Peptides against a protein of PDB entry 8YVU. Designs and how they scored, part 7

Target 1, 39 residues: chain A of PDB entry 8YVU
Amino acid sequence: PQLCYILDAILFLYGIVLTLLYCRLKIQVRKAAITSYEK
Target 2, 160 residues: chain B of PDB entry 8YVU
Amino acid sequence: TWLTVLKKEQEFLGVTQILTAMICLCFGTVVCSVLDISHIEGDIFSSFKAGYPFWGAIFFSISGMLSIISERRNATYLVRGSLGANTASSIAGGTGITILIINLKKSLAYIHIHSCQKFFETKCFMASFSTEIVVMMLFLTILGLGSAVSLTICGAGEEL

## One batch from the design tools (peptide; aimed at target 2 F125 F129 I133)

Design b1_p9_8_s2 (made by RFdiffusion4, then SolubleMPNN; from b1_p9_8, 9 letters changed)
Fold by OpenDDE base, seed 2:
Structure b1_p9_8_s2 (fold): chain B 39 residues (1-39), chain C 160 residues (1-160), chain D 39 residues (1-39), chain A 9 residues (1-9)
Amino acid sequence: as target 1 above (39 residues)
Amino acid sequence: as target 2 above (160 residues)
Amino acid sequence: as target 1 above (39 residues)
Amino acid sequence: LLEIALSIL
């Protein structure tokens, strides 16, 4: 049971980090698209 | 187009938020149906007594729906409305997290005080079950908050 | 304990999906960068 | 993506 809760915490943290990275990458894609449209 | 990709991602976040809300609601209803919280002495189910699964689920659901609608109609007023709803959902999520943490602390304290060596004791079982449910709700709430914040940032970026 | 394992499974699946989405997005960014460089 | 998300759900 304790190991399960620890795993939950790790997976949860991983999910948050991935979400943040995904958002950053999305913003970069948006910026690239805007720059391409202005050209 | 990039706009189409961005829209798909916002829809995904909205769907994730709605899903999180639905899961929270389902858990809330299941717990309320299986456990007569009114007859349980103590604050083990304080989050349920506060109705968090219900109002939290509603806020997340509304936020997700508004985000999807805003994305589909691409109207400035809807973007603002979605931003407002996502902000409100974020605040609700934060409040929910606080309530859940308090509930978790109480549940853990109960387990500690009763030295629940006998898992078969009804009280210890209920406290353990409550703790598990609270943890699940906490995770779902944080996921919902993450989606709401993400949608808020996206909406704010569109207004700039 | 069973609920914990269910949560682990959900979080694990979520992590996999996010990873796949991140990879797809990263590939798209790379393709966009290549197209921009050829112009 | 929504369909995929719904399918995974």
Scores: peptide ipSAE 0.508, ipTM 0.816, DockQ to the pose 0.043
OpenDDE base, seeds 1, 3, 4, 5: peptide ipSAE 0.506, 0.467, 0.460, 0.501; ipTM 0.810, 0.785, 0.803, 0.803; seed 4 fails the geometry check

Design b1_p9_8_s3 (made by RFdiffusion4, then SolubleMPNN; from b1_p9_8, 7 letters changed)
Fold by OpenDDE base, seed 5:
Structure b1_p9_8_s3 (fold): chain B 39 residues (1-39), chain C 160 residues (1-160), chain D 39 residues (1-39), chain A 9 residues (1-9)
Amino acid sequence: as target 1 above (39 residues)
Amino acid sequence: as target 2 above (160 residues)
Amino acid sequence: as target 1 above (39 residues)
Amino acid sequence: ILELALSVF
């Protein structure tokens, strides 16, 4: 049970980090699309 | 740019908030139907006794619904209403997290004090079950708070 | 304990889905950058 | 993101 809670914490942290990275990457895709359109 | 991104994701955040609220409500209903919290010793289910799964779910649902409606109708009065609801939901989420953390600490302390090595013992089983439910509710509350805060920031940016 | 493992499974699945989406988005950014450079 | 949301549901 303790290992399960530790795993939950790690997976939760991983999910948060991935969400932030996904948001950043989505912004990059949008910036790249705008740059491609203006060129 | 960040505000624009949040605005485009407002509907998604609202839907996520509603889903989180519904899951919280479902868990609250299941726990209340299966367990008689009033007869349980200690404060293992203090968050449920406070009614957090219910009023918190209501606040999150209202906030999410108002956010979706505000995005669809694009009316100034709805934006302000959504901002108010999201702010209230953020406060409710913060309060809920606090209550759940306190409940979690009490449950963990109970398990530690009674040296629960036998899972099949009634008291230890109830404490363990409560801990599991509280942790799940805590995660859902954090997700709901995150969505509410994001929607609040988006709404505040639109008002400026 | 079983609920903890269920939560772990959900979080793990969420992490996998986000990772796949992140990879796809990263590939899109790279393709957009290459297209912008060749233009 | 919407597809991701639907995947979470």
Scores: peptide ipSAE 0.474, ipTM 0.803, DockQ to the pose 0.042
OpenDDE base, seeds 1, 2, 3, 4: peptide ipSAE 0.467, 0.469, 0.443, 0.484; ipTM 0.807, 0.802, 0.789, 0.813; seeds 3, 4 fail the geometry check

Design b1_p9_8_s4 (made by RFdiffusion4, then SolubleMPNN; from b1_p9_8, 7 letters changed)
Fold by OpenDDE base, seed 1:
Structure b1_p9_8_s4 (fold): chain B 39 residues (1-39), chain C 160 residues (1-160), chain D 39 residues (1-39), chain A 9 residues (1-9)
Amino acid sequence: as target 1 above (39 residues)
Amino acid sequence: as target 2 above (160 residues)
Amino acid sequence: as target 1 above (39 residues)
Amino acid sequence: LLEVALSVL
């Protein structure tokens, strides 16, 4: 049971980090699309 | 193309595969050091008895290393070798998942049969611990398989 | 304990899905960058 | 990519 909770914590942290990275990439794609449309 | 991106991510996938393999090996070694699996009756540790943490880790490590070397040297002969190793690693990963699922089913069945309300009983503790380790190993194996398959697709795309 | 393992499975699946989406976004950013360089 | 891997790890 304790190992399961440790794994949950690691996976939860991983999910948060990936979500933040995904959001950053999505913002970059949007910025690139806007810049490409203005050119 | 997806293939071009996979090619650029080959080193990352290779490193991820090596790390996954090392973690699997560490878990296997820890379990073997703490528990005398040979003296444990039943199939609670069937994946460990089959030596999966060891050979699976070796296959994933070789696949990852070959992928990294192939990417760095950009040599045609290494690409073929990496493709072969990644394919073998993918097959090994699939086999490992199957073994781990079987082990998980046996461990769960053991817990259900013995109605492990008394967590402090040695047998119930071992079955619970085995289940936890098997689940962790299953997740790591799925990650390793995903990496190996991605590397295989990338290598196949380079041969076409 | 059973709830912990279910949570592990959900978090693991979420991590895989996010990784795939991240890869797709990264491809899109690279394609947009290449198209912007050719213009 | 390595930074992303290291950030995930």
Scores: peptide ipSAE 0.488, ipTM 0.807, DockQ to the pose 0.041
OpenDDE base, seeds 2, 3, 4, 5: peptide ipSAE 0.473, 0.453, 0.484, 0.487; ipTM 0.798, 0.784, 0.805, 0.803; seed 4 fails the geometry check

## One batch from the design tools (peptide; aimed at target 1 A33, target 1 (a further copy) A32)

Design b1_p10_1 (made by RFdiffusion4)
Pose (drawn by RFdiffusion4):
Structure b1_p10_1 (pose): chain A 39 residues (1-39), chain B 160 residues (1-160), chain C 29 residues (1-29), chain P 10 residues (1-10)
Amino acid sequence: as target 1 above (39 residues)
Amino acid sequence: as target 2 above (160 residues)
Amino acid sequence: CYILDAILFLYGIVLTLLYCRLKIQVRKA
Amino acid sequence: SYVDILLESS
């Protein structure tokens, strides 16, 4: 009954999860590009 | 096979360490700049007053930078420094967890007994705001400490 | 406030959809 | 850039 930031609290978790998943995907793709471009 | 997986997956732990260090500064500066932290009737601030946002800000940052640079450049003396910075960050997070837990204990002791019936917006909106902020910091610090301990136990993997 | 939260509430949907698309594309690669 | 390099190599 006192909403706004209670619903906004889980959005910060959503942001953290996405900002970490993108970093992990970028590092993984960079490693895959380095391993595939060597030969 | 746990050592190989932890070794090959290393610099993301530095990414999340430096994300924690960067996001700790913003909270610490905003909370310590908007209002004085020594004239609170309920003495709610028991973590920002102890320097915790500025105690592990350029502390997690250096451990994350060392861990990131470790795979980028395999320096002779950087490997030794990376383990020390990881274990010092593990100790700093261990302290930060307990200080943040006693901050939650005091904030709940303030808001629990006759200070404010039901939710906020009666007299002590700052008390609920500080409680929610510290809970978010505690969760983020747990996330960061878990990756710092994992990197500390992955980095040695050998005698000395 | 509430509407401001709603405007950034669907940004996550599109961001996760593009993230899944990138994942499927990289899996194909 | 790295995704384009991976697509070209594949």

Design b1_p10_1_s1 (made by RFdiffusion4, then SolubleMPNN; from b1_p10_1, 6 letters changed)
Fold by OpenDDE base, seed 5:
Structure b1_p10_1_s1 (fold): chain B 39 residues (1-39), chain C 160 residues (1-160), chain D 39 residues (1-39), chain A 10 residues (1-10)
Amino acid sequence: as target 1 above (39 residues)
Amino acid sequence: as target 2 above (160 residues)
Amino acid sequence: as target 1 above (39 residues)
Amino acid sequence: DYVKLLEKAS
C-alpha cells in the first residue's frame, strides 16, 4: 500500500508538469499560427 | 497573453470543475450510504461530518456552470457573476483543503496510536478507508481549486 | 489499497492522454516551424 | 463540447 501512495504522488506530479508543458506548447502553436497568417 | 490563453481554456476549466464537483459528490454520497458516520468512533470522517462534499460540490458546480455561460454569452453581468462565483468557489476550496488536511492528520494519528498493522481489524480498516477517501478528496479539491482560481484570474482580467 | 489503485489507474490514463496530446502538439509546432522557414 | 475541445487540440 505504501508503494501505491508513492506512485500516486509521482503520477500526480507528472500530471501537473505535463499540464504546464501542454499549456506552454499550446501557446507556442497559437503564436506560430498567428505569425503564419501575418506573412 | 496569459489572460487570452485562460479565456480560451475557460470552458475546459469550467467542465473540469463541474466534473471534480460531481466526483466529490459521488464519493460523499457513497460513503454516507455505506457507513453510518455518526456511529464511527473518532474524527476520522470530520470532513464528511462538516458536509464538505455537499457544499463544496454545489459551489464548484455553480462556479463552473456560470463560467461556461459567461464565456458563451459574453455579457458583462454574467462575467461579474462568474467572477463572484469563482471567487466563492476558491474560498470554499481553500477551506475544504484545510478541513481535509485536518481530517487526514487525525486519521493518520489514529492509525499510529492503534498500531494498525493488520487491516482486517474493523477500526483500523475504517481509519485506512477514511485516509484513502480523504486523500482522493484532497486531490480532487486541489484540482477544483486550481480551476476556480484560474477562472477567477481570467474573470478579473476581463474586468480590467 | 483498492482506492489507491483506482486513483493510480485514473492518473495513469490521464498521463497517457496528456502525453499523446503533447506529442501531437509538438509535431504541429515542428511542422509550423518548417513551413515558416520555407516561406 | 469535449469532442470540439479534442478537435481544437488536434
Scores: peptide ipSAE 0.343, ipTM 0.782, DockQ to the pose 0.104
OpenDDE base, seeds 1, 2, 3, 4: peptide ipSAE 0.334, 0.320, 0.312, 0.325; ipTM 0.777, 0.795, 0.770, 0.780

Design b1_p10_1_s2 (made by RFdiffusion4, then SolubleMPNN; from b1_p10_1, 5 letters changed)
Fold by OpenDDE base, seed 5:
Order: C-alpha cells, then sequence, then structure tokens
Structure b1_p10_1_s2 (fold): chain B 39 residues (1-39), chain C 160 residues (1-160), chain D 39 residues (1-39), chain A 10 residues (1-10)
C-alpha cells in the first residue's frame, strides 16, 4: 500500500507538470497560427 | 502575459472546478450511504461530519459556473460576481484542506496506536478506508483550490 | 489499497492522454515553424 | 481544447 501512495504522488506531480507544459505549448501554437495569418 | 493566459483558460479552469466539486460530492454521498459516520468511533471521518464534501462542492460549483458565464458574457457585474465567488471558493478550499489534513493526522494516529497490521479487523479497515478517502479528497480539494485561486487572480486582473 | 489503485489508474490514464496531446501539439508547433521559415 | 474533448467524452 505504501508503494501505491508513492505512485499516486508521482503521477499527480506528473499530471500537474504536463498540464502546465500543455498550456504553454498551446499558447505557442496559437501564436504561431496568428503569425502565419499576418504573413 | 500570465493574466492573458489565465483569461484564455478561464473556461477550462471553471470546468475543472465543477468537475472536482462533483467528484467530491459523489465521494461524500457514497461514504455517507455506505457508512453510518455517526456510529463510527473516533474522528476518522471528521471532514465528513463537518459536511465539507457538501458545502465545498457547492462553493466550487457556483464559482466555476459563474466563471464560465462571466467569460462568455463579458459583463462587469458578472466579473465581480465571479471574483467574489472564486474568492469564497478559495477560502473554502483552504479551510477544506486544513480540515482534511487534521482528519488525515487523526486517522494515521489511530492506525499507529492500534498497530493495524491486519486489514481484516473492522476498526483498522475503517481507519485505512478513511485515510484513502481523505487523501483522494485532499488531492481533489487541492485541484479545486488551484482553479479557484487562478480564477480569482484572473478576475482581479480584469478589475485593474 | 483498492481505492489507491483506482486513483492510480485514473491518474495514469490522464497522464497518457496528456502525453499524447502534448506530442501532437509539439508536432504542430514544429510544422508551423518549418512553414514559417520556408515563407 | 480540453473542454471539447471532455464534451466529446461525455
Amino acid sequence: as target 1 above (39 residues)
Amino acid sequence: as target 2 above (160 residues)
Amino acid sequence: as target 1 above (39 residues)
Amino acid sequence: DYIEILLKAS
């Protein structure tokens, strides 16, 4: 059971990090799309 | 700017908050339906006795809904209402985390005192179950608080 | 212990979905960058 | 968007 709780913590942290990275990447895609339309 | 990013993700944060609230409410109702918390010895379900899954879910749901409506209609009165609701939800989330941490400490202390090596003992099983539910509720509450705080910052930025 | 494993399954699935979305988004950013350099 | 994915999954 202790290993399960440790895994939960790792997966939770991983989820938070991926969410932040996804948001940043989504913003980059939107900026790239806007720049492409202005050209 | 970070404020622009938060504004664009406001609807997502609101949906996340509502989803978190609904999950918390579901867990609360399931626990209350399966277990008679009033007859359980000790304070292993103190967060449930305080009614946190219910009022916390209400606060988070209202905050999330108001945030979504405020984003879509872009009216000043809705922005203020959303800011107020998100602030209240942030306070509620912080209080909920505190209650859940206290409950978790009591549950862990109970497990240590009774040397619960065998999960088949009724008292040890209940303490372990409580600990697992409280941990899940704690994670959900942290997610809800994060969304509420983010929405509060976004709303405060729009008022400036 | 059973609830812990259920949470692990949910978090694991969430992590996989986010990873796939992140990879797709990263490919889109790369394609947009290449197209911008060719113009 | 995540919202569209959630709506599709619902």
Scores: peptide ipSAE 0.484, ipTM 0.801, DockQ to the pose 0.052
OpenDDE base, seeds 1, 2, 3, 4: peptide ipSAE 0.457, 0.448, 0.418, 0.437; ipTM 0.796, 0.793, 0.791, 0.800; seed 1 fails the geometry check

Design b1_p10_1_s3 (made by RFdiffusion4, then SolubleMPNN; from b1_p10_1, 3 letters changed)
Fold by OpenDDE base, seed 1:
Structure b1_p10_1_s3 (fold): chain B 39 residues (1-39), chain C 160 residues (1-160), chain D 39 residues (1-39), chain A 10 residues (1-10)
Amino acid sequence: as target 1 above (39 residues)
Amino acid sequence: as target 2 above (160 residues)
Amino acid sequence: as target 1 above (39 residues)
Amino acid sequence: DYVDILLKAS
């Protein structure tokens, strides 16, 4: 049971980090799309 | 497009594969050092008895190292060698997953048969512990297989 | 304890999906950057 | 990836 909770914590942290990175990448894609539209 | 992305991430995938293999090896060694699996009744540690954490880790480590070396040196013979090693590692990973699933089923069946509502009994505790470790090993093996398959696809793409 | 394993499965699946989406977005950012560089 | 971590730091 304790190992399960530790794994949950690790996976949860991993999910948060990936979500933040995904959001940042999505913003970059939007910025790049806007720049390409202006050209 | 996918091939180009995988090629750029080849070193990362190789490192991930090695790391996964090392973690699996560490878990295997810890379990073997703390528990005398040979004296445990039942098949709750069948994956460990089969030695999967050891030979699987070796295969994944070799595959990952070859992939990294192949990427760094950019030699054709190393690419072919890495492709072969990654293919072998993918097969090993698939076999490992099968073994771990069988072990998990046996562990769960053991818990069910013995009605382990109270985890105070040594046998129930060991079965529960085995289940937890096997689940962790299964996740790691899936990650390792994913990296090995990705590296195999990259290597195949370079040969074409 | 059973809920913990279910949570592990959900978080693991979530991590895989996010990783795939992240890779796809990274490809899109790179393509957009190349297109902007050619202009 | 390390590049992504660096991009996060920037």
Scores: peptide ipSAE 0.466, ipTM 0.799, DockQ to the pose 0.114
OpenDDE base, seeds 2, 3, 4, 5: peptide ipSAE 0.454, 0.432, 0.426, 0.466; ipTM 0.795, 0.793, 0.800, 0.798; seeds 4, 5 fail the geometry check

Design b1_p10_1_s4 (made by RFdiffusion4, then SolubleMPNN; from b1_p10_1, 5 letters changed)
Fold by OpenDDE base, seed 4:
Structure b1_p10_1_s4 (fold): chain B 39 residues (1-39), chain C 160 residues (1-160), chain D 39 residues (1-39), chain A 10 residues (1-10)
Amino acid sequence: as target 1 above (39 residues)
Amino acid sequence: as target 2 above (160 residues)
Amino acid sequence: as target 1 above (39 residues)
Amino acid sequence: DYVELLLKAS
């Protein structure tokens, strides 16, 4: 049971970090698309 | 740029708030229906006794709904209303996290003090169950708070 | 204990999905950067 | 979002 809770914490943290990184990448893709359209 | 991203994700954040609220309500309702929290010894369900799953869910639901409506109708009065609701939801979320952390500490302390190695005992089982539910609710509350704060920042940016 | 394992499963699945999406976005960003460099 | 779904589908 203790290992389960530790795993939950790790997976939760991982999910948060990935969500932030995904948002950042999504912004970069959008910026790149806009730049390509303006050229 | 960040503000623009938040504006584009407002509907998604609002939906997330509503979903979080609904899940919290479901958990609260199930726990209250299955367990007589008032008769449980200790403070292992302090968050439930405080009514957080209910009032918190209401705040998040209202905030999420207002955010979605504000985004779709693009009316100035709705934007202000959404900003207020999201601010209130952010405060509620922060308070909820605090309550849940306190509840979690009490539950863990109870398990430690009573040496609940045998989870088959009713009290130890309840404490363990409470811990699991509180952890789940804590995760949901953090997600809800994140969405509410994001919506608040977005709304504040629109007013400026 | 059972609820903990259920949560682990959900978080794990979420993490996998986010990882795949992140990888796809990263590839798109790289492709966009290469295209921008060639122009 | 729909954009993310489109990115996933592409």
Scores: peptide ipSAE 0.410, ipTM 0.794, DockQ to the pose 0.137
OpenDDE base, seeds 1, 2, 3, 5: peptide ipSAE 0.431, 0.408, 0.385, 0.419; ipTM 0.797, 0.787, 0.784, 0.791; seeds 1, 3, 5 fail the geometry check

Design b1_p10_2 (made by RFdiffusion4)
Pose (drawn by RFdiffusion4):
Structure b1_p10_2 (pose): chain A 39 residues (1-39), chain B 160 residues (1-160), chain C 29 residues (1-29), chain P 10 residues (1-10)
Amino acid sequence: as target 1 above (39 residues)
Amino acid sequence: as target 2 above (160 residues)
Amino acid sequence: CYILDAILFLYGIVLTLLYCRLKIQVRKA
Amino acid sequence: VTLSFEEDVV
């Protein structure tokens, strides 16, 4: 009954999860590009 | 096979360490700049008053930088420094967890007894704001500490 | 406030859709 | 594009 930031609290978790998943994907793709471009 | 997986998956832990260090500064500066932290009737601030946002800001940052540079550049003396920085960051997080827990204990002791019936917007909006902020910081610190301990136990993997 | 939260509430949907698309594309690669 | 992965894509 006192909404706004209570609903906005889970959005910060959503932001953290996405900002970490994109970093992990970028690092993994960079490693895969390095391993595939060597030969 | 846990050691190989932890070794090959290393610099993301540094990414999340540096993300924790970077996001700790913003909260710490905003909270310590918007209003004085020594004239609170409920003495709600028991973590920002102890320097915790500025106690592990450039501290986690240096551990994340060392861990990131470790795979980028295999320096002779950088490997030794990385383990020390990781274990010092593990100790700092261990202390931060208990200080933040006693901050939650005091904030709940303030809001719990006759200070404000039901939710906020009666007399102590700052008390609920500080409680939510500290809970978010505690969760983020738990996330950072788990990766810091995982990197500390992955880095040695050998005698000395 | 509430509407401001709603404007950034769907940004996550598109962001996760593009993230899944990138995943499937990289899997194909 | 050819890519070499050691693990499943995250």

Design b1_p10_2_s1 (made by RFdiffusion4, then SolubleMPNN; from b1_p10_2, 7 letters changed)
Fold by OpenDDE base, seed 5:
Structure b1_p10_2_s1 (fold): chain B 39 residues (1-39), chain C 160 residues (1-160), chain D 39 residues (1-39), chain A 10 residues (1-10)
Amino acid sequence: as target 1 above (39 residues)
Amino acid sequence: as target 2 above (160 residues)
Amino acid sequence: as target 1 above (39 residues)
Amino acid sequence: LKLVLDEPVP
């Protein structure tokens, strides 16, 4: 049971980090699309 | 720029909030159907006794729905309504987290006091089960609060 | 412990989906950057 | 999420 809770914490942290990274990448894709449209 | 990003993700955040609310309701109903919380000694299920899974889920559902509707119709009155609902949901989420933390502490204290070495003892099993459910509910409430706060920031930015 | 494993499964699935989406977005950003450089 | 999935890869 203790190992399961540790795994939950790690997976939760991983999910948060991935969500933040996903948001950053989405912003980068949008910036790239805008730059492509201005050309 | 961050406000613009949050505006574009408003529907996603609303859907996440509704899903979180639905999962909370599911857990609440399962616990109520399997266990008679009224007959359980102590405050192991204090969050459930307070009805948090129910009223919290309602607040999150309303907030999520209003956020989606506000995004689709783009009307000033809906923006204000969504902001109000998201603010209320954020407060409810914060209160829920507090209740769940208190419940978790009580459950852990119960396990420590009774020296639950045998998992098959009824009281220890119930305390462990409660702890697991409370942890799951805590994660869901944190996710719901995050979505509600994000939607609140979006709504506040639209009013400025 | 059973509920913990269910949560682990959900979080694991969420992590996999986010990782796939992140990889797709990263590829899109790279393609956009290459296209911008060729102009 | 669906919109990102449905966006045709240019």
Scores: peptide ipSAE 0.366, ipTM 0.789, DockQ to the pose 0.096
OpenDDE base, seeds 1, 2, 3, 4: peptide ipSAE 0.355, 0.362, 0.345, 0.348; ipTM 0.785, 0.789, 0.781, 0.791

Design b1_p10_2_s2 (made by RFdiffusion4, then SolubleMPNN; from b1_p10_2, 6 letters changed)
Fold by OpenDDE base, seed 5:
Structure b1_p10_2_s2 (fold): chain B 39 residues (1-39), chain C 160 residues (1-160), chain D 39 residues (1-39), chain A 10 residues (1-10)
Amino acid sequence: as target 1 above (39 residues)
Amino acid sequence: as target 2 above (160 residues)
Amino acid sequence: as target 1 above (39 residues)
Amino acid sequence: LKLVFDEPVP
């Protein structure tokens, strides 16, 4: 059971990090789309 | 700006909040259907006795739905309603975390006092089960609170 | 222990979905950057 | 999530 809780913590942290990275990447895609439209 | 980012992710945050609320409600319903919490000795299910899975799910669901509707219609009255709902959900989430932490402490204390090395004992099994459910609910509540706070900040930024 | 494994499954699925979305978004950013450079 | 993805990225 202790290993399961450790895995939960790792997966939870991974999910948070990926969510932040996804948001940052989504902003980059939108910025790239705007720059392409203004050209 | 960070506010622009939050505005663009408002729908995603709202959906996450609703999903979290629904999962919490499902866990609450399952626990209540399988166990008679009123007959369980101790305060290992204090969060359920307080009805947190129910009212917390309602607050998060309403907040998420209002946030999505507010983003789509972009009306001033909906923005204010969403801000109010998200603020209420943030308060509810904070209260929920507090209740869950207290419940977790009581459950862990119970396990420690009874030296629960054998999971086949009914009391130890119930305490362990409670601990696992409370931890799951705590993670979900933290996720819901994070979304509600983010939506609140976004709504507050639109009012300025 | 069983509930812990259920949580692990949910978090694992969430991580996989986010990873796929992140990869797709990263490919879109690269394509947008290449198109912007060729203009 | 599917609803968010079905919205056409303008």
Scores: peptide ipSAE 0.393, ipTM 0.796, DockQ to the pose 0.057
OpenDDE base, seeds 1, 2, 3, 4: peptide ipSAE 0.370, 0.357, 0.346, 0.354; ipTM 0.792, 0.786, 0.779, 0.792; seeds 2, 3 fail the geometry check

Design b1_p10_2_s3 (made by RFdiffusion4, then SolubleMPNN; from b1_p10_2, 5 letters changed)
Fold by OpenDDE base, seed 5:
Structure b1_p10_2_s3 (fold): chain B 39 residues (1-39), chain C 160 residues (1-160), chain D 39 residues (1-39), chain A 10 residues (1-10)
Amino acid sequence: as target 1 above (39 residues)
Amino acid sequence: as target 2 above (160 residues)
Amino acid sequence: as target 1 above (39 residues)
Amino acid sequence: VKLVFDEPVP
C-alpha cells in the first residue's frame, strides 16, 4: 500500500523538523539560564 | 553562528548516532535470528550479507561516544579523535546508503519480475519484508549520516 | 504493509515525545524570560 | 547546562 510509505515520509519529515526546533529551543533555554545567572 | 549551534548540540548528535546504531543492530540481529539469509533466493538481503547493520553500528556507536566525551572533557586529543571517528562514520554512512539503495533496487526488481500480486507467497513475502526493512534501515542511516556529518563539520570548525 | 505500519507507529511515538519535550522547553524559556524581566 | 543523558532521548 503506497499510502503507508507516504505516511512514513510525512512522519519522517515531521520528526526532522521537530528535532531542529527542539535543538533551537534547547539553545534558547541555555542562553536564558546564562543570562539569568549573570544578573 | 551555525558552528556554535552545532557545538552546543554535539552531545545530542552523538546520542542520536548511538541510538541509530542500536536500532540498526537490533534489526540486524532480529533478521539474522529469524531468517536464514544464506538460503534465501536472490540478493534481496544483500545489505545484511554485507554485514552493514553490524559494522555500521560499531562505527556510529564509537563516533557518538567519542563526540560526547570530547564535548564533556574539551581536550584537544579528544577533539581530534572525535573528528577522525566522525569522518570515518560519515564515510561508513555514505557507503551504507549506497549498499541499501542497491539492495532496495534488487528487492523491487524481484517483486516486479515475479509479479508479486499476492503477498502470501513465501518468496514475495520475503521480498516485501526485505524492502520494508531496507527502507527503515535507509531512514536510520540517513539520520546517522546527518549527525556524523554535522559533528565532522563542528570538529573541523574547531580545528580552524 | 505490516512493517510499514510498525514504522509509522515508531515515527508517531517519536513525534509525540518530541512535541511534549518541545512544549516543556517552550514553557521553560517563557519562565526564564519572565524571571529575567522581574529582576 | 543540562546534559542530554539527564534528559529523555527523543
Scores: peptide ipSAE 0.393, ipTM 0.801, DockQ to the pose 0.077
OpenDDE base, seeds 1, 2, 3, 4: peptide ipSAE 0.358, 0.338, 0.326, 0.380; ipTM 0.794, 0.785, 0.780, 0.806; seeds 2, 4 fail the geometry check

